# Peptides against a protein of PDB entry 3OGK, part 54

Target 1, 307 residues: chain A of PDB entry 3OGK
Amino acid sequence: ATPDRLSRRFPNLRSLKLKGKPRAAMFNLIPENWGGYVTPWVTEISNNLRQLKSVHFRRMIVSDLDLDRLAKARADDLETLKLDKCSGFTTDGLLSIVTHCRKIKTLLMEESSFSEKDGKWLHELAQHNTSLEVLNFYMTEFAKISPKDLETIARNCRSLVSVKVGDFEILELVGFFKAAANLEEFCGGSLNEDIGMPEKYMNLVFPRKLCRLGLSYMGPNEMPILFPFAAQIRKLDLLYALLETEDHCTLIQKCPNLEVLETRNVIGDRGLEVLAQYCKQLKRLRIERGADEQGMEDEEGLVSQRG

## One batch from the design tools (peptide; aimed at target 1 K85 L239)

Design b1_p23_2 (made by RFdiffusion4)
Pose (drawn by RFdiffusion4):
Structure b1_p23_2 (pose): chain A 307 residues (1-307), chain P 23 residues (1-23)
Amino acid sequence: as target 1 above (307 residues)
Amino acid sequence: KEITIESIMSRNGKTGYEVEVEE
């Protein structure tokens, strides 16, 4: 339908969610220029959806121009913006929205593709934003943003509950973790082990409410930092973990309250057996495919009728 | 409880699995 039709039928929308490209686009089957331009929608928002406080774009083309318009038109009213699997914008667009939308509660860019010219957008949040509840750039290449800015955001945003990040060194986020007192969910970061520091981590202060998490590149040697509070973990994202079938069993075994598990097929039939009696409350399970070229990551990394 | 098991296309374009439980 046209945006005109949407605003005529529902002039007082508070929250809008638009999907664009077919689902096949998540698997590199859809041309990049196929469509899903968000621009007519943002123009319609400017003129006729004057009550909108939350926008979620999914698999759509979003330009800097269209985010500059959205930021100016909705300003302090924009409580939530989700750029979900979108493309076509840059850090100029992010900066525009974080400077004009001073009260953003939830900002999300998971799996989006954009051009990163600088890191001022994150710094701008760190300097002025107090209201942020959820910040999410989970699956994203950011090389110019400072972990100091993220720590500062945690110090200023009492209601920060959920943060998902890129390839920050976990050690750089120690300050962030101490400051994020109310943090219930963390995903991302980078666990980089060097033989030089056998106990490079072991001294992580995780927020005492963290119960939904996924540490990227987590190996068997760093896995134990989860054991002190594994009884509390309700969601686990081992999708980007570097741990073998045996290690999965040992960790899954320690999470009796786990309700959500996402992992690669390395979990193996053996891991599913463990999951079968330790985690009776499991509600959602997703076993993605792993590295399927040179053996199934190990000789147990196949799931079958047995699992 | 109802358990639904589905095969799915994974991120690398191969077969994966999803399981959901409803009460």

Design b1_p23_2_s1 (made by RFdiffusion4, then SolubleMPNN; from b1_p23_2, 12 letters changed)
Fold by OpenDDE base, seed 4:
Structure b1_p23_2_s1 (fold): chain B 307 residues (1-307), chain A 23 residues (1-23)
Amino acid sequence: as target 1 above (307 residues)
Amino acid sequence: PVVVVREIVSRNGGKGLEVEVLE
């Protein structure tokens, strides 16, 4: 469909999801430059889609100008913006969004590629937003944002329920976790092993409602921090965990209410057996093969037909 | 229950499996 056709057909559209690339592009079957720029869509949104409050761009080219135009056009009416695997923008575009859309509830830029100029966008969000429910910049590379701003967001946004971040040192997020009283989902962070301080993470206090979790670089030494609330965990993202097969077994058996598991092939047949035994509420299992695991199809710790 | 199995591309560029159990 074209933007103009969409607006004519659905002038009262509230939610728009655009996919710039087909699923086949994930297999490198479609050129990377295949897809669309959001510019014509943003123009149409600005002119004719006056009730639009939710925008999801997936695999689109998005410029700062596009974001600025969208922000100004929708302003406080914009409740959801998802830049899912998008590219072409900088943090200036994000700044425009959070500056003009003060009542945004969902802001996602997961797996998007962008140029980072500064951390002002997160600071602006922290200073002015009280509506945020979902913040997701998982699998992004922000080096100039402050964990203190994340804490401020948690303090000011009482409806904040899901936060996915990049590689913040998890200890820098202690204040965030304390403030995020209603947080149900957290992904990201960075657990960094310290031989001189093996228990440095053992005193981490997580939000009481936390039930969907994915801690990056969590190893077997850090894994016990989950045990006090493992029974309430419904979703685990272990893709970037540093857990071996036995570690998976140990954790999984402590999560009887697990509904969603995302992990790597390292879970193995043994881990799948444990999963089947202890996680009777499981609804979704995602097993990924990392580049390091592609050549090990016949090795132990892999998922086979037995699992 | 209905079990849906699909092949996926991993975040790390490898192949993956997604299994969904639908009631």
Scores: peptide ipSAE 0.061, ipTM 0.729, DockQ to the pose 0.657
OpenDDE base, seeds 1, 2, 3, 5: peptide ipSAE 0.058, 0.060, 0.059, 0.058; ipTM 0.728, 0.725, 0.716, 0.721

Design b1_p23_2_s2 (made by RFdiffusion4, then SolubleMPNN; from b1_p23_2, 14 letters changed)
Fold by OpenDDE base, seed 5:
Structure b1_p23_2_s2 (fold): chain B 307 residues (1-307), chain A 23 residues (1-23)
Amino acid sequence: as target 1 above (307 residues)
Amino acid sequence: MEVIERRIVSSKGGEGLEIEVRE
């Protein structure tokens, strides 16, 4: 099927997901000029797919012009935009999306690579959107966006249930967490160990409904901040946590309702045993090899094929 | 351009389409 025939075959298409590039291709291994441009698809969407509410680009090349065209064409009809592991755009493209698509419910840029010009896109989103349910720029690097805008979004978007962010200092998100009363999922942030202030994060108050969580750079000293609500945690993302095997065991034991765990091989066989003992509702387990752990032959952190 | 199409029936009654674009 060519983009130009899409509307003929699916005149009532509401959701479109385009996947480019092979899964095994890391960004650094794929030439920048490798195919997978969304441009012809955006043209088709803009011209002919008038009922399209959800667009998901995965591993596609997306330009600011593409985003601008999409934004203007779908406007308030666009409910979901996912730029999943995409590249080729800047924050100007994001600004266009949030400016024109004021009723967007899901905005995702997870693992996308882009040029950051400013933080205006998040500010604009904060100023005009009240419909947002999911905001996800997890594993991205935004240096120019404001935590205050995130707080404003939380205050204005009462249906906001999932937020995944980059490396915001978690203490800068205190206002956000206070405002995000219905938040169920949070991933990202940055926990920074302060040797001189071990209780730096102890006063952090999380949303009451929070049950899916992944705090980046969370170490054993910060882990206790989860204990008050560990029993309600259903999903943990520990991929970027700084927890050792024993720390995993400690945390897992406190999460009897855990359904999804994403972690690194540091969990080890011991951690998996503890997981099996205490987390009877576990539905999904993802274990990744830590890039940095290639050098630490510590036997205890290896998940054997027998688990 | 090879296009692999997968129809996704959304639980919400909308027609969804997943397309894998291969050059």
Scores: peptide ipSAE 0.306, ipTM 0.802, DockQ to the pose 0.026
OpenDDE base, seeds 1, 2, 3, 4: peptide ipSAE 0.052, 0.246, 0.153, 0.297; ipTM 0.505, 0.773, 0.625, 0.794; seed 1 fails the geometry check

Design b1_p23_2_s3 (made by RFdiffusion4, then SolubleMPNN; from b1_p23_2, 13 letters changed)
Fold by OpenDDE base, seed 4:
Structure b1_p23_2_s3 (fold): chain B 307 residues (1-307), chain A 23 residues (1-23)
Amino acid sequence: as target 1 above (307 residues)
Amino acid sequence: MKVTVRRIVSSKGGEGLEVVVEE
């Protein structure tokens, strides 16, 4: 469909999801430039889609100018912006969005590629937004944003329920967790092993409603921090955890209400057996084999037809 | 109970399996 045809057919469209690349592109079967730019869509949104509240761009090229135009066109009417695996923008574009769309509820840029100029966008969001419910920049590389701004967001946005971040040191997020009283989902962060301080994470206090969790680089020494609330966990993202098969078994046994598990092949047949035994409410299981794991022929850490 | 199994692509470029159990 073309933008103009869409607006003519659905002038009162409230939600738009555009996919720039088919799933086959993930296999390098489709050129990266296939699917196009959001520019013509943003133009159409600006001119003709005045009721649009939700925009989801997936695998599209998005420029700062596109974001600026979108921001100014929709302003406080924009409730959801998802830049899912997009590229071509900088943090200036994000700054424009949060500056003009001060009532945004969902801001996602998961797996997007961008140029980071500064951390002003997150600071601006922290200073002016009170509506945010979902913030997701999971699997992104922000080095210039402040965990303090994230804390401020948590303090000011009482409806904040889901936050996915990059590689913040988890101890820098203590204030965030304390402030995020209604947080149900957290993914990301960074757990860094310290031989000299093995218990440095044991005093972490998580939000009371937290039930969907994925801590990056969580190893067996850090895993016990989940045990106090493991029974309330409904979703685990272990894709970036540093857990072996036995660690998976240990954790899974403590999560009887687990509905969604995302993990790597390291879970093995044993982990799957434990999962089947203890997690009777399981609805979705995702097992990934990373490129680094393709070479591990070790039988014990592999999911076979037996799991 | 409906069980759907699909092949997925890993975020790291690897292969994956997704199992969805629907009542």
Scores: peptide ipSAE 0.106, ipTM 0.789, DockQ to the pose 0.658
OpenDDE base, seeds 1, 2, 3, 5: peptide ipSAE 0.091, 0.082, 0.092, 0.101; ipTM 0.782, 0.773, 0.781, 0.786

Design b1_p23_2_s4 (made by RFdiffusion4, then SolubleMPNN; from b1_p23_2, 13 letters changed)
Fold by OpenDDE base, seed 3:
Structure b1_p23_2_s4 (fold): chain B 307 residues (1-307), chain A 23 residues (1-23)
Amino acid sequence: as target 1 above (307 residues)
Amino acid sequence: EEVVVREIVSSKGGKGLEVEVLE
């Protein structure tokens, strides 16, 4: 479809999702440099899609100018912006979005690549937004943002229910977790094993409503921090956990209400058997092949036809 | 119950499986 045809057919469109690469690109059939620019769409949004509240760009090239134009055109009417696996922008573009769209509820930039100039965008969001429900910069590399701003967001945004972050040290997020009283989902962070302090994370307090979780680099020594609320967990993201097959079995047995599991082949047939036995409410299972598993001869870490 | 199995591509480019149980 073309932007002009879309606006003529659907002048009252509220939600738009654009995919810059066809599905075939996911299978390396199309070069990575093949992508669509959002510019023509942003122009059409600005001129003709005056009721648009939600924008989702997936695998698109997005410039700071595009973000600035979108921000100014939609302003407080923009409730959702998802930059999903996008590229071409800097944190200046993000700053423009949060400056002009002060009532944004969902801001996602998961797996996007960008140039990081500073942490001002998150600071601006913290200072002026009270509407945020979903913040997701999972699998991104922000080095200049402050966990204190994340805490401020949690304090000011009472409807904040889902937060996915990059590699923040989990202990730096203690204040965030305390402030995020209504948080239901958290993914990301960084758990760093300390041989000299095995109980480093044992006193970590999670939000009471937390039921969807994915802690990065969580190993078997850190896994027990989940046990007090494992029965309320409905979704687990273990893609970036450092759990072996037996660790998976241990955790899964403690999560009888699990509905969604995302993990790697390391779960093995044994883990799948345990999952089937203990997780009767399971609705979705995602198993990815880990890059590191190519060298492990351990047959238990493989999913066969039995699973 | 209907079970749907799909081949997926991971964010890291690896192959995977998605299993969905439909009510």
Scores: peptide ipSAE 0.072, ipTM 0.641, DockQ to the pose 0.635
OpenDDE base, seeds 1, 2, 4, 5: peptide ipSAE 0.069, 0.028, 0.058, 0.027; ipTM 0.483, 0.496, 0.634, 0.491

Design b1_p23_3 (made by RFdiffusion4)
Pose (drawn by RFdiffusion4):
Structure b1_p23_3 (pose): chain A 307 residues (1-307), chain P 23 residues (1-23)
Amino acid sequence: as target 1 above (307 residues)
Amino acid sequence: SREEKGRELREAMEKAREEEARE
């Protein structure tokens, strides 16, 4: 339908969610220029959806111009913006929205592709934003943003509940973790072990409510930092973990309250067996495919009728 | 390094899922 039709039928929308490209685009089957331009919708938002407080674009093309317009038109009213699997914008667009939308509660760019010119958008949030509840740049290449800015955000945003990040060294986020007192969910970061520091981590202060998490590149040697509070973990994202079938069993075994598990097929039939009696409350399971080129990651990394 | 390994793992996963979607 045209944006005109949407605003005529529902002039007082508070929340809007638009999907663009077919689902196939998530698998590199759809041309990049196929469509899903968000711009006519932003123009319609400017003129006729004057009550909109939340926008979620999924698999759509979003430009800097269209985010500059959205930020100016909705300003302090924009409580939530989700750029979900979108493309076509840059850090100029992010800066525009974080400077004009001073009361953003939830900002999300998971799996989006954009050009990164600088890190001022994150710094701008750190300097002025107090209301942020959820910040999410989970699956994203950011090389210019400072972990100091993220820590500062945690110090200023009493209601920060959920943060998902890129390839920050976990050690650089120690300050962030102490400051994020109310943090219930963390995903991302980078666990980089060096033989030099056998106990490079073991001294992580995780927020005492963290129960939904996934640490990227987590190996068997760093896995134990979860054991002190594994009884509390309700959601686990081992999708980007570097741990073998045996290690999965050991960790899954310690999470009796786990309700959501996402993982690669390395979990193996053996891991599913473990999951089968320790985690009776499990509600959602997603076994993604792993490295399927040089053996199934190990000789148990195949799930079957047994599992 | 882990970052190299992790990048290779992610690329392999994307290729496997893309091949499955083509099927």

Design b1_p23_3_s1 (made by RFdiffusion4, then SolubleMPNN; from b1_p23_3, 8 letters changed)
Fold by OpenDDE base, seed 5:
Structure b1_p23_3_s1 (fold): chain B 307 residues (1-307), chain A 23 residues (1-23)
Amino acid sequence: as target 1 above (307 residues)
Amino acid sequence: SRREEGRRLRELMEKAETEEALK
């Protein structure tokens, strides 16, 4: 569909999702005019889609100018912006969004590639937003943002229920977890090994309602931090956990109310057996095979296709 | 380091997803 056709057919559109081409094709095989730019769509949104409150761009090229135009056109009417695996913008574009869209409820930039100029966008969000429900910059590389701003957001946004972050040291998020009283989902962070302090994470206090969790780089030594509330866990993201097959079995056995599991093929047939035995409420299972097949040829944890 | 291992893992996962999407 073209932008012009969309507005004519659906003048009262409230939600728009656009998908670009897969990344593998973007750099070497796709001409620049393949239609992956959001610019024509942003123009159409600004002029003709006045009821639009939710925008989702997936694998699109997004410039700072596009974000600025979108921000000014929708302002406080914009409730959801998802930049899913997008590229072409800087943190200046994000700053424009949070400056003009002060009532935004969902802000996502998961797996997006951008140029980081400063951490002002997160600071601005912390200073002015009280409506945020979902914040997701999972699998991004921010080096200039402050954990203190994340804590401020948690304090000011009482409806904040889901937060996914990049490589924040988990210990720097203690204040955030204390402030985020209604948080149900957390993904990301960084668990770092310290040979001199193996128990440095054992005193972490998580939000009481936390039931969807994915801690990056969690190893078997850190896994016990989940045990006190494992019975209330409904979703686990173990895609970037550093757990072996036996570790999976140990953790799964402690999560009888697990509904969603995302993991790698390292879970193995044994892990699947344990999952079937202990997790009777399981609704969704995602097993990623690609990483372990290419990098860990010698690991016994191959899930056979016979299951 | 765990960070380096994690980065490698992410890159491998992204490559695998991309290859699957092209098939």
Scores: peptide ipSAE 0.239, ipTM 0.798, DockQ to the pose 0.470
OpenDDE base, seeds 1, 2, 3, 4: peptide ipSAE 0.235, 0.219, 0.220, 0.238; ipTM 0.795, 0.789, 0.791, 0.795; seeds 1, 4 fail the geometry check

Design b1_p23_3_s2 (made by RFdiffusion4, then SolubleMPNN; from b1_p23_3, 8 letters changed)
Fold by OpenDDE base, seed 2:
Structure b1_p23_3_s2 (fold): chain B 307 residues (1-307), chain A 23 residues (1-23)
Amino acid sequence: as target 1 above (307 residues)
Amino acid sequence: SRREKGEELRRLMRRAEEEEARR
């Protein structure tokens, strides 16, 4: 469908989700008319979709100019912006969004590729937003943003329930976790090995309502930090955890209320048996294949076709 | 290092997802 046809058919549209072509198709000579640019849609939103409060772009090319136009056109009416696996923008575009859309509730840049100029966008968000419910820049590489701004957001946004971040050292997020009293979901961070201080994470205090969790690079030495609240965990993302089959079994046994598990093939048939035995409320299971097969000689780390 | 292993894992997972999206 063309943007103009959409506005004519649905002038009162409140939510728009656009999906571009897979990124793999972008490496081939993409004809200019492949529909991957958001520009014509942003123009249509600005001119004709006056009730639009939620925008989700997936696998689209988004420029700073597009973000600036969208920000100014929707201003405080914009409640949700999701740049899901998008590319073509810089942090200047993000700054425009948070500057003009001060009542934004959901801001997502998960797996987006961008040029990072500075950390001003997160600082501006911290200084002016009190409405934020969901912040997600999971699987991104922001090096110039401050954990202190994230802490400020947690203090000011009482409805903040889900935060997914890049590779922050988890110990730098202690203040954030203390401030984020209503946080239910956290993903990302970085758990780093320290040979001199193997227990450096043992005193980490998580928000009391935390029930959806995915800690990046969590190993068996750090896994015990979850045990005090494992019974309240409903969702685990172990895709980027550094756990072996036995570690999976140990953790799963402690999570009887688990509803969603995302993991790799390293869980093995044994892990699946334990999951079936202890997690009777499981609704969704995602097992990613291929990443562990190249390194593990042992058959124990494979989910068989029978399992 | 753990970080290097984690970064490598992320790269591998991303590649796998991109290959799956091509099918």
Scores: peptide ipSAE 0.358, ipTM 0.867, DockQ to the pose 0.451
OpenDDE base, seeds 1, 3, 4, 5: peptide ipSAE 0.351, 0.333, 0.350, 0.325; ipTM 0.864, 0.859, 0.862, 0.853

Design b1_p23_3_s3 (made by RFdiffusion4, then SolubleMPNN; from b1_p23_3, 10 letters changed)
Fold by OpenDDE base, seed 4:
Structure b1_p23_3_s3 (fold): chain B 307 residues (1-307), chain A 23 residues (1-23)
Amino acid sequence: as target 1 above (307 residues)
Amino acid sequence: SRRELGRRLREAMRRAETRAALE
């Protein structure tokens, strides 16, 4: 498919998803001439796809100019922008998006790589958006954005239901959690060790509707913070948790309504047995084993083909 | 630190996923 052909065939297109290079390209197994620039598509969107509300770019090269053009072309008609594992832009591009697309409901840049100039984009979003439902910059490296802006977003966007963030210190998100009254999903953050205050996270108050979560670097000492609402948990992302097999067993037993689990092979056959015993609502299970096999410090159990 | 461990873990996970996609 080409941009020109797409607009001619589907002038009233409302949703577009484009996929660039597969992950195999990371090992130079895909020729460089594969393409992956969004520029020609953005041009076509700007000129001919006037009803487009949702744009999803996956593994594509996106420039600030591309984002600026898209933002101005779609303005408040743009409801969803997903920059999924994209690269080539800076925070100036994000600023343009949030400045011009003030009615955006979903903004995703999960696993995208970018040059960070400042935190203005999140501030602008906080100051002017009241429509946001999904904000996802999971597994990104923003260092100049403010947790206060995230709190403001939560306060102003009453339909905010899913937020995934990078390595914010969880304690800096206390205000955010208090404000995010309708939040159902949270992933990311950073749980950090403090030898002098091992229980510094025990008084965290989560949104009452929270049922899908993945707290980064959660260890066995922090895991109990989930116990008060473990029965309402529907999805757990433990890919970046620091839990051993026994910790998995402990947590799983407390989550009888678990529907989705993502974890590493450290769960072991024992963890899978416990999962089968206690989680009768389980619909999806993802077990990633590659990281632990690389000699990670948290390596313990292995999952056999039995599970 | 957990931060450093987390960084290494994420990097390892990305590599592992890529390798798996090639199989």
Scores: peptide ipSAE 0.359, ipTM 0.854, DockQ to the pose 0.495
OpenDDE base, seeds 1, 2, 3, 5: peptide ipSAE 0.357, 0.357, 0.357, 0.358; ipTM 0.852, 0.854, 0.855, 0.852

Design b1_p23_3_s4 (made by RFdiffusion4, then SolubleMPNN; from b1_p23_3, 9 letters changed)
Fold by OpenDDE base, seed 1:
Structure b1_p23_3_s4 (fold): chain B 307 residues (1-307), chain A 23 residues (1-23)
Amino acid sequence: as target 1 above (307 residues)
Amino acid sequence: SRREEGRKLRELMRKAETEAAKE
């Protein structure tokens, strides 16, 4: 569909989702005519889609100018912006969004690539937004943003229910977790080894309603921090956990209410057996293959094709 | 470091997804 055709057919459109080319195609020199640029769509949104509240770009090229135009055109009417696996923008574009769209409820940049100029966008969001429900910059690399701003967001946004972050040291998020009283979902962070303080994470206090979780780089030594609330876990993301098959078995046994599991092939047939035995409410299972194949020659870490 | 290991893991996962998308 072309932008012009969409606006003519649906002038009162409230939600738009656009998908660009698959990742495999993005590595090829994409011709300008690929339709992967959001520019013509942003132009159409600005001119003709005055009821649009939700925008989701997936695998699109997005410039700062595009974001600025979108921000100014929709302003406080924009409730959702998802830049899902997008590229071409900087943090200046994000700053424009949060500056002009002060009532945004969902802001997502998951797996997007960008140039980071500063941390002003998160600071601006912290200073002015009270409406945020979902913040997701999972699988991104922000080095200039402050965990203090994240804490401020948690304090000011009482409806904040889902936060996914990059590689923040988890200990720097203690204030955030204390402030985020209604948080149901958290993904990301960074659990780091400290030879001098092996139990440095054992006193972490998570939000009471937390039930969807994915702690990056969680190893078997840190895994016990989940045990006090493992029974309330509904979704578990172990894609970037550093757990072996036995560790998976240990954790899964403690999560009888698990509905969604995302993990790697390291779970093995044994882990799947344990999952079937203890997680009777499981609705979705994602097993990512290939990442562990280079290190695990051992048969025990492979999920058989029988499933 | 664990962070470096984790970053390598993420890169491997990204590569795996890319390869799977080519099939």
Scores: peptide ipSAE 0.354, ipTM 0.858, DockQ to the pose 0.504
OpenDDE base, seeds 2, 3, 4, 5: peptide ipSAE 0.331, 0.345, 0.338, 0.342; ipTM 0.850, 0.856, 0.851, 0.852; seed 4 fails the geometry check

Design b1_p23_4 (made by RFdiffusion4)
Pose (drawn by RFdiffusion4):
Structure b1_p23_4 (pose): chain A 307 residues (1-307), chain P 23 residues (1-23)
Amino acid sequence: as target 1 above (307 residues)
Amino acid sequence: PTRVELLEERKNRIAEEIREEEE
């Protein structure tokens, strides 16, 4: 339908969610220029959806111009913006929204593709934003943003509950973790082990409510930092973990309250067996495919009728 | 490989298999 039709039928919308490209686009089957331009919708928001506080764009083309217009038109009223698997914008668009929308509670860019010119958008949040509850740039290449800014955000945002990030060194986030007292969910970061520091990590202060998590590139040697509070973990994202079938069993075994597990097929039939009696409360399981080129990551990394 | 590179590899692999099935 046209945006005109939406605003005529529902002039007082508080929350809007638009999807664009077909689901096939998540698998590189849909041309990049196929469509899903968010612009007419932003224009309609400016003129006729004067009550909108939350926008979620999914698989849509979003430009800097369109986000500059959205930020100016909705300003302090924009409580939540989700750029979900979107493309076509840059850090100029992010900066525009974080400077004009001073009360953003939830900001999300998971799996989006954009041009990164600088890191001022994150710094702008660190300097002025107090209300942030969820910040999410989970699956994203950011090379110019400072972990110091993220720590500062944690120090200023009492209600920060959930943060998902890119390839930050976990060690650089020590300050962030101490400051994020209310943090319930963390995903991302980078666990980079060097032989030089056999115990490079073991001294991580995780927030004492963290129960939904996934540490990227986590290996068997760093896996144990989860054991002190594994009884509390309700969601686990081993999708980007570097741990073998045997290691999965050992960790899954220690999470009796796990309700959500996402992982690669490395979990193996053996891992599913473990999951089968230790985690009776499991509600959602997703076994993504792994590295399927040179053996199934190991000789147990195949799930079957047995699992 | 970065996580982005891994995700692109997975997407391309699934896309190739879908095209093969259609053939």

